# Ledger of designs, part 19: peptides against a protein of PDB entry 4M9S

Target 1, 135 residues: chain A of PDB entry 4M9S
Amino acid sequence: SRGLVGVECITPYSYKSLAMALQRCVEVLSDEDRSALAFAVVMPPGVDIPVKLWSCVIPVDICSNEEEQLDDEVADRLKRLSKRGALLSGKRMPVLTFKIDHIIHMFLKHVVDAQTIANGISILEQRLLEIGNNN

## One batch from the design tools (peptide; aimed at target 1 F107 V111)

Design b1_p16_8_s3 (made by RFdiffusion4, then SolubleMPNN; from b1_p16_8, 8 letters changed)
Fold by OpenDDE base, seed 1:
Structure b1_p16_8_s3 (fold): chain B 135 residues (1-135), chain A 16 residues (1-16)
Amino acid sequence: as target 1 above (135 residues)
Amino acid sequence: SEVYERTRELFRKAVA
């Protein structure tokens, strides 16, 4: 089996085949993990992003309002996604980060609701501004 | 995408 990282969709057939494969991967995810994956579309592709910044957009309903617990829950979801094919790429050193590949990002832009994308980007930008100003 | 470039810039500022 070949990895999806770096794959280019040269023909409509290639794109359809890739989309079908990714759809199958998405369908077997839990509701929580699928939701996390959906919100990954708001992130810039190809960038190693710290968990703290992922937590700005990944919805968490179950854990307490403690920041450390929220980050842990987000990290767990992202870790599971990173183990599912090429959905995400994780790095532990020097800092725990996750990255969405361009091809996966392109897929998500086609399947995630447009309003969800717009809202997510707006929320992310607002929170990034706040973090930047409070450092 | 222009939107994601703006986001990348904000990321750089946030992690600096």
Scores: peptide ipSAE 0.415, ipTM 0.875, DockQ to the pose 0.034
OpenDDE base, seeds 2, 3, 4, 5: peptide ipSAE 0.408, 0.413, 0.406, 0.413; ipTM 0.873, 0.875, 0.873, 0.872

Design b1_p16_8_s4 (made by RFdiffusion4, then SolubleMPNN; from b1_p16_8, 9 letters changed)
Fold by OpenDDE base, seed 3:
Structure b1_p16_8_s4 (fold): chain B 135 residues (1-135), chain A 16 residues (1-16)
Amino acid sequence: as target 1 above (135 residues)
Amino acid sequence: SEAYERARELFRRAIA
């Protein structure tokens, strides 16, 4: 399913109805999955993003010194979110990636705490700079 | 916001 990709809210009423439906979907998530979804707001919408980059911003409760274990935990959370339909779109081949669509991203920008967004962007910038310097 | 645009630019560089 393509979820809400390509769908446009032409009227304010349509947007409000969609927002209410999305809010209900968020409320039934576990605390861990809801947290992961919140930090998805810092990602550019409409882009297939590899798990390694998602792991830069998705908080993980499990303490691990192994990067592979961290990526596996992040992947599991993102997989659960992708099963909720329009929240995320997963692609398994050729490389495991996840994508947030523009509508979901716009929704999150309005409902996620401003400080959380600011912190997430700062962490993402720091991690991306580190990756860029290592390559 | 400007912060989002800056992050997007860094992101584009990382995935290029």
Scores: peptide ipSAE 0.262, ipTM 0.830, DockQ to the pose 0.037
OpenDDE base, seeds 1, 2, 4, 5: peptide ipSAE 0.180, 0.183, 0.185, 0.181; ipTM 0.779, 0.779, 0.783, 0.772; seed 1 fails the geometry check

## One batch from the design tools (peptide; aimed at target 1 E27 R34 S35)

Design b1_p17_1 (made by RFdiffusion4)
Pose (drawn by RFdiffusion4):
Structure b1_p17_1 (pose): chain A 126 residues (1-60, 70-135), chain P 17 residues (1-17)
Amino acid sequence: SRGLVGVECITPYSYKSLAMALQRCVEVLSDEDRSALAFAVVMPPGVDIPVKLWSCVIPVLDDEVADRLKRLSKRGALLSGKRMPVLTFKIDHIIHMFLKHVVDAQTIANGISILEQRLLEIGNNN
Amino acid sequence: EEKELFKKAKDAIKKVE
C-alpha cells in the first residue's frame, strides 16, 4: 500500500531503498525489454504462468515473448525461467512492488484490459 | 489502439528518486 518506500531506511546498503537500485537495471535495458518489463506488472507474482499467458500482455509463432522474458531474467535477474513442465516464466514479488508504484498509472489499467481482452479471445477459440 | 499502448509502454517506467 505504499511500495518499497514503506520500508526505506539508512542501511549498510548504498541505496535508501531497493527501488533506487532497481532503477538502473531498468535504465540499462533494451528499449523494448523496458516495455515487456513495464507490462509484466499486471501478472500474478509468485505464480508460474505460460509463454502464451504472457504473449497477451507483452508487446511487439510467438516465442519472441519468451526471448524478451529470457533477456529480462539474464539482465538484472528480473524474471525467472522454469524449463518444464511447460516453458513458463514467473515474476517474483519485490521485482513486482517495484513496478506497481513505478510503472505509469495508466499502463497498469491498460495491461489489465489488454489481458482480460486477449483472455476472452482464447475464450472464443472454443 | 494496441500499437499506441505498446509504444507508450516503452516510456512507462518512471524514475525513482

Design b1_p17_1_s1 (made by RFdiffusion4, then SolubleMPNN; from b1_p17_1, 12 letters changed)
Fold by OpenDDE base, seed 3:
Structure b1_p17_1_s1 (fold): chain B 135 residues (1-135), chain A 17 residues (1-17)
Amino acid sequence: as target 1 above (135 residues)
Amino acid sequence: KLEEIYEAARTAILPYE
């Protein structure tokens, strides 16, 4: 499939139909993958984001304290989401990145809890400051 | 770069016009 990149919903009918399809797609996800998708709304749409930055906001409860294992777990979740068609798009080369489309982002913006979004933005800010100070 | 990503993320969460 060509995906939703560059696609714009011109009619209300198209938007409603797409939203219904996306909602169905979200409902069949595992709890872990659905949680990861929720926090994907924190990222700017249309930008290829490296896994390191995704790991700043994607929650992982069962993982070693090692950064490498954390990134691997996050990557696995994002890979599964990318296999669901329009949810995410991934690139392997030159660096593993994932991108959320504008349409998906707009959908999540209205579905994800407002407090979750606010917390995610705050966490991203804190983690980016830490990365900036350590590098 | 990191600051730009954060600002882009913050801006994207604001209501769309």
Scores: peptide ipSAE 0.404, ipTM 0.839, DockQ to the pose 0.056
OpenDDE base, seeds 1, 2, 4, 5: peptide ipSAE 0.407, 0.399, 0.394, 0.036; ipTM 0.842, 0.844, 0.837, 0.621; seed 1 fails the geometry check

Design b1_p17_1_s2 (made by RFdiffusion4, then SolubleMPNN; from b1_p17_1, 11 letters changed)
Fold by OpenDDE base, seed 4:
Structure b1_p17_1_s2 (fold): chain B 135 residues (1-135), chain A 17 residues (1-17)
Amino acid sequence: as target 1 above (135 residues)
Amino acid sequence: DLEAIYKAAKTAIKPYV
C-alpha cells in the first residue's frame, strides 16, 4: 500500500518569536495535516514541487489504493497547509505545485525527528526509483 | 527532473541526516 503511518512534528517551546508563532500554528493543525507538514521537510525548499512527488512522502492512512485518490488527499492536505501563509505556497496553474519556504524548512529541520527525516529521504528515493521505472 | 529534485532534497537535508 502507498499509505504511510503518520508521524507528528516535535514542537518544543522556543523563545524565538518565529518558532513560537510556528509552534502555535502547528499545534492547531489536525493530526493528518501535522504529519503532512512533518514530511514536508524532505522536499527541497524554494522549489515548486508537483503533487505527485509530495505524495511520495506525505503519509495517507485513510484512503483507497488508487493513486488518483491518494494524490487528491495529499493535495487537500497541502492546500490546507498553504492557507496558513508561510508554511507552503501553492500554484494551481499551469500544474498544481506546492513549495516550502526556506524559513519553514529550517524550522522543520529542528523540530522533526532526525530519524523521520532520514527515513523520509530514503522513502523519497525509493518512490522516485519506482516512478522512474514505470516511465 | 526527478534526479535533480532528489539531489536538491538530499543536499538540503544532509546536515540533519
Scores: peptide ipSAE 0.489, ipTM 0.892, DockQ to the pose 0.045
OpenDDE base, seeds 1, 2, 3, 5: peptide ipSAE 0.139, 0.132, 0.173, 0.133; ipTM 0.771, 0.769, 0.771, 0.771

Design b1_p17_1_s3 (made by RFdiffusion4, then SolubleMPNN; from b1_p17_1, 12 letters changed)
Fold by OpenDDE base, seed 3:
Structure b1_p17_1_s3 (fold): chain B 135 residues (1-135), chain A 17 residues (1-17)
Amino acid sequence: as target 1 above (135 residues)
Amino acid sequence: KLEEIYEQARTAIKPYV
């Protein structure tokens, strides 16, 4: 019920050096982790974002309707991404958060369709309203 | 256009970060 339908990134690279570095990192990722990285483009860069918010846009297929399981699976993916150089940075305390770097975000904006990004942000805003109403 | 949308998203996220 939360997140985006997976998309493929098909836009040419703007910077060869960055592209080469990213290719090495992405090649060792699972399909699911690569998908999570793609949808990280929906988030604003340079902001420590709680896992709860990431779960609004990272696509996860779970068997349970439990929200906690969704957050845990998203967290696992983001943790794996954070182990891959500049892709993401994470903080455990006081709240588990992840942040996408500006340069990585800039690159992702050149590989994900603009309308897809806009739709993803719209979905994020809708989910935020739901979270706000439940607090 | 995209930059404007991102600024809106940033504003929406502010209460949670």
Scores: peptide ipSAE 0.300, ipTM 0.843, DockQ to the pose 0.032
OpenDDE base, seeds 1, 2, 4, 5: peptide ipSAE 0.162, 0.247, 0.167, 0.170; ipTM 0.769, 0.823, 0.768, 0.771

Design b1_p17_1_s4 (made by RFdiffusion4, then SolubleMPNN; from b1_p17_1, 11 letters changed)
Fold by OpenDDE base, seed 4:
Structure b1_p17_1_s4 (fold): chain B 135 residues (1-135), chain A 17 residues (1-17)
Amino acid sequence: as target 1 above (135 residues)
Amino acid sequence: KLEEIFEAARTAILPYE
């Protein structure tokens, strides 16, 4: 199962105007979407990442453990984030992907809990190994 | 491809220069 426990990631950060704006955007997100955004820090910025790979690290603890349904739930969260300005960029062709901008990524690196980041990297590594071994 | 993504992710999460 690729289900993960959500993490709260609200942390004040307002040194720059951009950071202030992003902080306010993060604060108005639901807990669910904010957790998804937090774990987006694990992905390399500027890369169009397929939903399947996002689902390796995005915490989902409510929907069915079926892989397709988990991917759909992750996609919905990422879609919502992509509609919140510069948080994420979605692309439908050739396949559904999402990309985190370098500026957003840099912001997240400073505001997401260090343990969350470390855990996310470990989870990604584990999931990718599993995918590689099991197709 | 997957390994490349992981390596890119790991590199990106390192402290910025």
Scores: peptide ipSAE 0.409, ipTM 0.845, DockQ to the pose 0.044
OpenDDE base, seeds 1, 2, 3, 5: peptide ipSAE 0.405, 0.405, 0.407, 0.407; ipTM 0.845, 0.845, 0.844, 0.845

Design b1_p17_2 (made by RFdiffusion4)
Pose (drawn by RFdiffusion4):
Structure b1_p17_2 (pose): chain A 126 residues (1-60, 70-135), chain P 17 residues (1-17)
Amino acid sequence: SRGLVGVECITPYSYKSLAMALQRCVEVLSDEDRSALAFAVVMPPGVDIPVKLWSCVIPVLDDEVADRLKRLSKRGALLSGKRMPVLTFKIDHIIHMFLKHVVDAQTIANGISILEQRLLEIGNNN
Amino acid sequence: ELEEINEKALKHLEEFL
């Protein structure tokens, strides 16, 4: 209910809070990977979810979502790969409350809608 | 629309950084 700023303190670390650190990991990022990351906010964290359940919210056969999610985990270790039972990714929690009070307030609502939308279109496949 | 959303998100992150 306040993000990583709820716990920021003087610590042996050079950063007042972990968000100030993560700030850079996002700054060095490929402009688009900045995009895919900026959107993975609207995902369930600590939950393993498929490439297609990701192809819905991440921008651009759609494995390209996976490629971005791979660079994203290789670079700053921001996501998480889990090869089988099915090629799936996962967003951890600190790497989430970073994005919550950091990603543009609108883009949160837009991700929520673009998803409930593309979810419903997989509802129409049947 | 998606492009505009992406641009807004990128610009917001740039301003934050």

Design b1_p17_2_s1 (made by RFdiffusion4, then SolubleMPNN; from b1_p17_2, 10 letters changed)
Fold by OpenDDE base, seed 1:
Structure b1_p17_2_s1 (fold): chain B 135 residues (1-135), chain A 17 residues (1-17)
Amino acid sequence: as target 1 above (135 residues)
Amino acid sequence: SMEEIVKRANEHLKKVL
């Protein structure tokens, strides 16, 4: 039982207004940043996740063959998302991490395609297995 | 260490998935 703490909307009005505000934020994103945000739905909400794990699921157009550059690109996308309202919360110290809040995560579950969610989960599972085998 | 944080996060994510 994934205890998704159902953030009960205090009022239907608050939920609607929040959803509208979030939708506006999503609509003004670039395609790349919007894609990154979509895949954030596979991360557990309320957890500070290191960039390395974000890079496992966020699609980056392979302009660079170097893994280090991929992490930097992912970090830049996440930073942009963190600057746009409460989409993500970033921490620089002691380690660069990003966190998705429960309310944003709930929103994403409703607006992101089910197939995208399923694919993201599968990709993350595969990458985690690879990381575990190489460590 | 970064490695330890990644390991802990990995374990957590596996439980959540």
Scores: peptide ipSAE 0.254, ipTM 0.823, DockQ to the pose 0.032
OpenDDE base, seeds 2, 3, 4, 5: peptide ipSAE 0.214, 0.130, 0.125, 0.174; ipTM 0.787, 0.730, 0.751, 0.768

Design b1_p17_2_s2 (made by RFdiffusion4, then SolubleMPNN; from b1_p17_2, 7 letters changed)
Fold by OpenDDE base, seed 3:
Structure b1_p17_2_s2 (fold): chain B 135 residues (1-135), chain A 17 residues (1-17)
Amino acid sequence: as target 1 above (135 residues)
Amino acid sequence: ELEEIVQRALEHLKKWL
């Protein structure tokens, strides 16, 4: 029996053409959803990330004493981004997670303001330290 | 561990900046 020969993915699209298409998708987002997408640049590409970790960096205007409400608001934003196709991919089971693809991540590295990226890194590093100390 | 993966990615991104 012949082993399945892996099919190599060949794309004819240039990076510039893809970037232009992605930029158009970003432009139609609300300010809140676009901000959430910007901070997605600090997440590792190709990894399913729980909403709890996303909530560490995604800015939310409404403060609540209930952590679940904050996570729900973040989840709603990420869900809207996932409905725009290639921006994010979500999984509902067993735990709600979202993933940024390498191509989208590479795009964001070049279009998101450097200070925003630096701030996002600092925030997430601090939150990870706090989580690590409590576990 | 997931947290370690995230931390390594952050270090890589910091170096890229």
Scores: peptide ipSAE 0.647, ipTM 0.943, DockQ to the pose 0.053
OpenDDE base, seeds 1, 2, 4, 5: peptide ipSAE 0.646, 0.645, 0.645, 0.647; ipTM 0.942, 0.943, 0.942, 0.943

Design b1_p17_2_s3 (made by RFdiffusion4, then SolubleMPNN; from b1_p17_2, 9 letters changed)
Fold by OpenDDE base, seed 1:
Structure b1_p17_2_s3 (fold): chain B 135 residues (1-135), chain A 17 residues (1-17)
Amino acid sequence: as target 1 above (135 residues)
Amino acid sequence: SMQEIVQRALQHLKEVL
């Protein structure tokens, strides 16, 4: 029983118009930013998530072996997404975090490939277990 | 806390699977 409570997003906009607007936003993204957005679907909606956790699932073409640079690159991608409408909400204080809203998350569940979602879940689960074991 | 966020994320994964 998939208890996904259909959050009826009462948006002041029709679902259709919002979906169309979001689709347009997605289409103009770079391949890298679109990939980052796709993997945002595995994050719990409505939660301010630190960049460290985002970096567990967002694919970065490793130009640098330094872990610190990976977090910066991920942060830059998330910042770009946050500047494009309501795709993400960023907070700088007290810690840099990003949040995906329920409505965007619901949209992504419908448009992101099932295999991508499954892969993202597996990756995040593995990384979270590793973090939990090291803390 | 980071631990709470991790736990929420794990719980979310269980719900999505």
Scores: peptide ipSAE 0.285, ipTM 0.842, DockQ to the pose 0.040
OpenDDE base, seeds 2, 3, 4, 5: peptide ipSAE 0.183, 0.163, 0.187, 0.163; ipTM 0.787, 0.773, 0.791, 0.772

Design b1_p17_2_s4 (made by RFdiffusion4, then SolubleMPNN; from b1_p17_2, 9 letters changed)
Fold by OpenDDE base, seed 2:
Structure b1_p17_2_s4 (fold): chain B 135 residues (1-135), chain A 17 residues (1-17)
Amino acid sequence: as target 1 above (135 residues)
Amino acid sequence: SMKEIVERANRHLKEWL
């Protein structure tokens, strides 16, 4: 199963002033969206990434084994994140993509726990291998 | 392309590892 247990971000109360502004956005997120944001740290910053790849690492608790439904759920979460400040930037054309900015990525590197990062990296690596083998 | 994005992701991972 591709489903992952949601993980919360560490609240950066003592982080830089810039991060303090982001903290408020993170705190009001649902558990699902906050988990999605946490795992976004493993994505390369500044790259428009299609939902298909996001779905490799974004935790989904309840969904069928159908990739289409998984992608839809992931897309909804990422869309919500894109509406929360500068957390993500979404594009619809030519394909639905989302991008994490360098600043946000740097923020996440400091506030996401090491185990979550390690897990995300491992999962992404595995999924990328699968994608590579299937193409 | 998907291939290019995968490659970027892989490069990113290598930098983390």
Scores: peptide ipSAE 0.421, ipTM 0.882, DockQ to the pose 0.035
OpenDDE base, seeds 1, 3, 4, 5: peptide ipSAE 0.401, 0.406, 0.407, 0.249; ipTM 0.877, 0.878, 0.877, 0.793

Design b1_p17_3 (made by RFdiffusion4)
Pose (drawn by RFdiffusion4):
Structure b1_p17_3 (pose): chain A 126 residues (1-60, 70-135), chain P 17 residues (1-17)
Amino acid sequence: SRGLVGVECITPYSYKSLAMALQRCVEVLSDEDRSALAFAVVMPPGVDIPVKLWSCVIPVLDDEVADRLKRLSKRGALLSGKRMPVLTFKIDHIIHMFLKHVVDAQTIANGISILEQRLLEIGNNN
Amino acid sequence: SFAEEAAERLKENLEKL
């Protein structure tokens, strides 16, 4: 209910809070990977979820989502690969409350909608 | 584009930190 700023303190670390640190990991990022990351906010964290359940909210055969999610986990270790049972990724929690009070307030609602939308279109496949 | 706009907004928020 306040993000990582709820716990920021003087610590042996050079950063007042972990968000200031993560700031850079996002700054060095490929402009688009900045995009895919900026959107993975609207995902469930600590939950393993498939490439297609991702192809819904991440921008551009759609494995390209996976490629971005791979660079994203290789570069700052921001995501998480889990090869089988099915090629799936995962957003950890700190790497989430970072994005919550950091990603543009509107883009949160837009990801929520673009998803409940593309979810419903997989509802129409049947 | 949409992806470019999202990236710019995120950059602006990061500069606020």

Design b1_p17_3_s1 (made by RFdiffusion4, then SolubleMPNN; from b1_p17_3, 7 letters changed)
Fold by OpenDDE base, seed 5:
Structure b1_p17_3_s1 (fold): chain B 135 residues (1-135), chain A 17 residues (1-17)
Amino acid sequence: as target 1 above (135 residues)
Amino acid sequence: SLSEEVAKALRENLAKL
């Protein structure tokens, strides 16, 4: 397991100040949005990722097993995160995507439980294989 | 599709983790 090389991010904020600010942002999230944010750590930072792929790891409790509803609910969560402290960056065109910045990703790597990260990676790997086998 | 391309890239990156 090559540990993600700590991205030295030059920020106008001290690491401590940034971490404190981000922690405050996380604390005011709903449990659902906070869970979504936690699983964002498994995504590569700086990459515009389609909602379909986010839906592979974001835990959603939906009444229907319809993929469209899953994607919509995931998109709504990610949209809320993008509006709250710029935790994510969303793009609507040409396809709805969300990106986690390196600085946020680095924060999450320090605060998200290691087992959660490992589980999220495993789930993502499995689902990506399934997507690849179904084409 | 974009999703397929990103999925491929993700698989490749995950294999490096």
Scores: peptide ipSAE 0.287, ipTM 0.845, DockQ to the pose 0.033
OpenDDE base, seeds 1, 2, 3, 4: peptide ipSAE 0.282, 0.282, 0.262, 0.276; ipTM 0.846, 0.845, 0.838, 0.847

Design b1_p17_3_s2 (made by RFdiffusion4, then SolubleMPNN; from b1_p17_3, 6 letters changed)
Fold by OpenDDE base, seed 3:
Structure b1_p17_3_s2 (fold): chain B 135 residues (1-135), chain A 17 residues (1-17)
Amino acid sequence: as target 1 above (135 residues)
Amino acid sequence: SLAEEVAAALRENLAKL
């Protein structure tokens, strides 16, 4: 696997070309998958995050009363995003996790609206407090 | 815990947003 590690030659040209390519990838997503990607901006880049934590910030309109079905729906959205270029990296073992790359995260910080970011942060902070109090 | 590590990383990242 040729690691994309090498050419950090962040020429303004390479950055602009990458941003244009990413924008095109975002435009072809469904509304639901694009929304899920927008909320990925609140996650720390380069960290393998379990689906349970992703489910705290990704909005799912399905009135499933079962937490297990919520995690499955979130996982399916994240899997679709991971198949669209390098938007997310999924790992199945030992636990199902997804990671946002630094480059994708930087892109999202510039294109996602401030209100969406603020809402995602607030929701995640609240859910983390609830999880911490229940353990 | 992994949750605590993610929470710490989130706090650090949020300070940069």
Scores: peptide ipSAE 0.186, ipTM 0.781, DockQ to the pose 0.039
OpenDDE base, seeds 1, 2, 4, 5: peptide ipSAE 0.178, 0.170, 0.184, 0.179; ipTM 0.772, 0.770, 0.772, 0.777

Design b1_p17_3_s3 (made by RFdiffusion4, then SolubleMPNN; from b1_p17_3, 7 letters changed)
Fold by OpenDDE base, seed 1:
Structure b1_p17_3_s3 (fold): chain B 135 residues (1-135), chain A 17 residues (1-17)
Amino acid sequence: as target 1 above (135 residues)
Amino acid sequence: SLAEAVAAALRENLAKL
């Protein structure tokens, strides 16, 4: 299990206090929740994204290939992230969605490994094409 | 669907990253 390499928070953040608070929030996450947060950087900030689309990029080790269980597990991770320092904003109506704010997204761009970002973008692009072809 | 509309917006944003 190659844990995401140490989030060295080299943020030139004018808001040092916010960066330090966010770093502390990231450090106390489980490896799974930290991985989910890392891949959140590939989502456009300020957009309410359905859980189904989050499931395209968030890695889940599930015992069963049931799509329903995948979405539920992803939703649980995103819910945990939303409770920890408001890393995400969740909405339940009309459908369950999560949004990453611009501030958090900017933080992640500086602390997430560039290869992780590139991989996440590639995975999301591929999955979106697959979804588009099945509709 | 809402998902399709969001997916389209995602595709456009990904091209700008």
Scores: peptide ipSAE 0.228, ipTM 0.801, DockQ to the pose 0.031
OpenDDE base, seeds 2, 3, 4, 5: peptide ipSAE 0.226, 0.134, 0.220, 0.226; ipTM 0.798, 0.714, 0.803, 0.799

Design b1_p17_3_s4 (made by RFdiffusion4, then SolubleMPNN; from b1_p17_3, 8 letters changed)
Fold by OpenDDE base, seed 3:
Order: sequence, then structure tokens, then C-alpha cells
Structure b1_p17_3_s4 (fold): chain B 135 residues (1-135), chain A 17 residues (1-17)
Amino acid sequence: as target 1 above (135 residues)
Amino acid sequence: SLSEAVAEALRKNLAKL
């Protein structure tokens, strides 16, 4: 069994230089995409998460109450984030998922305000309980 | 922590999907 020794990409870049680069990437985002990125901090890093679960915490102001349109709008925001500075990693098959890596998550934990994190965690916890009771 | 509890809940939910 050849264990693919995951090449831990030791980025030779100092944590400080990476943080500065990430901060610049965040500053050029739209307000909507920046808000979506902020709430990504409530997700566990390194996990491929379906769009339906992202939609529990990503704030979207939609005119329609159709759940299908909500997922599509959330997916579009997450897709834009995945194209900018590798803020997220998207997979299309077999199911559309997005993942936040440990480095980005650590960055967000330091720059997102505590109230936003607390609100996001509370909302996610509540929605997960609702989903669990309906299945 | 609360974040760890949420992460665990999320893992359990993902296992049901």
C-alpha cells in the first residue's frame, strides 16, 4: 500500500506575508462576497461541505422563497470565492461541495469579529437541528 | 468548545447525506 505521503506543502512564505496577501484579496471583494467569506469561518476546515449546508449560514437577500434559488445564489458566491486567491476549493462531482483549507480558516479566525462568528455558529447549530429532525 | 460541538454535529449530518 503506497501511502501517498501527502506532501505537506511547507509554503516557504512567512505567515506574515501570507496574511498580507490574503488581506489584499479580501479588500478587493464585493461586500456580498466578503460577507460570505466571513461566515465561512464557522465551517470546519478541510471538509467538503455540500451547498445546502453552506446555505444555512451564508446570508442571501433573495426576493423569492424558493429554496432552489437560494442554493443557486449561495453556490454562485462560493464559486466566485474559489476563483479568487484559492479562498475556497470547489468540487462539482459527484455533488457540488466547497471546502475551506486550514490556512484560510486560521486567517479568518483572526480577522472576523467575535460576534459574527458567534451568530454564524448559533445559526448553523439551529439549522442542523432542524435538518436532523426532519430526516 | 462550541465550535467543536458544531463541527461534530456537521460531521454527523454529512454522514447522513
Scores: peptide ipSAE 0.065, ipTM 0.665, DockQ to the pose 0.032
OpenDDE base, seeds 1, 2, 4, 5: peptide ipSAE 0.027, 0.031, 0.036, 0.028; ipTM 0.628, 0.630, 0.637, 0.628

Design b1_p17_4 (made by RFdiffusion4)
Pose (drawn by RFdiffusion4):
Structure b1_p17_4 (pose): chain A 126 residues (1-60, 70-135), chain P 17 residues (1-17)
Amino acid sequence: SRGLVGVECITPYSYKSLAMALQRCVEVLSDEDRSALAFAVVMPPGVDIPVKLWSCVIPVLDDEVADRLKRLSKRGALLSGKRMPVLTFKIDHIIHMFLKHVVDAQTIANGISILEQRLLEIGNNN
Amino acid sequence: AEAAEKLLENLEKLEEE
């Protein structure tokens, strides 16, 4: 209910809070990977979810979503790969409340809608 | 691209704080 700023304090760390640190990991990022990351906010954290359940919210055969999610986990270890039972990724929690009070307030609602939309279109496949 | 730019603005705001 306030993000990482709820716990920022003087610590042996050079950063007042972990968000100031993560700030850079996002700054060095490929412009698009900045995009895919900026959107993975509207994902369930600590939950393993498939490439296609990701192809819905991440921008551009759609494995390219996976490629981005791979660079994203290799570069700052921001995501998480889990090879089988099915090629799936996962957003941890700290790497989430970072994005909550950091990603543009609108883009949160837009991801919520682009998803409930593309979810419904997989509902129309049947 | 627009969302990436907005993220950079928010990161600048975070740095200023």

Design b1_p17_4_s1 (made by RFdiffusion4, then SolubleMPNN; from b1_p17_4, 9 letters changed)
Fold by OpenDDE base, seed 2:
Structure b1_p17_4_s1 (fold): chain B 135 residues (1-135), chain A 17 residues (1-17)
Amino acid sequence: as target 1 above (135 residues)
Amino acid sequence: MEVAEALRRNLAALRER
């Protein structure tokens, strides 16, 4: 598990309390949900992003290559994250979207390891190119 | 701002870190 496993929350946050609260929220996540949260750093803060775009970066081990099943599993992970404090905000209408808050994004930017960020960027770019070439 | 543009900007900002 190459994600948030070693996050000493050395955040420059003046809000030691917020950083501690966020750290505690992250610690109680499943490994899968924690991994999903780590990759959420590649998403722009404050933007409602469709689940399909989240599925480009959220690691899901599914037996089926069906995009619909991938989106459903990703959506379930993101829904769980949205129930954990202010980690994500979900909207159901008009399309199911999730948004990362600026504060959470800034937290993740500091606590997610550079390699995970680099991997997430690479994966997202590859998937976006694939989607763009198929359109 | 289109989602695609926001994505590209965020990726650029993450690389410059």
Scores: peptide ipSAE 0.644, ipTM 0.934, DockQ to the pose 0.035
OpenDDE base, seeds 1, 3, 4, 5: peptide ipSAE 0.643, 0.640, 0.643, 0.643; ipTM 0.934, 0.934, 0.934, 0.935; seed 1 fails the geometry check

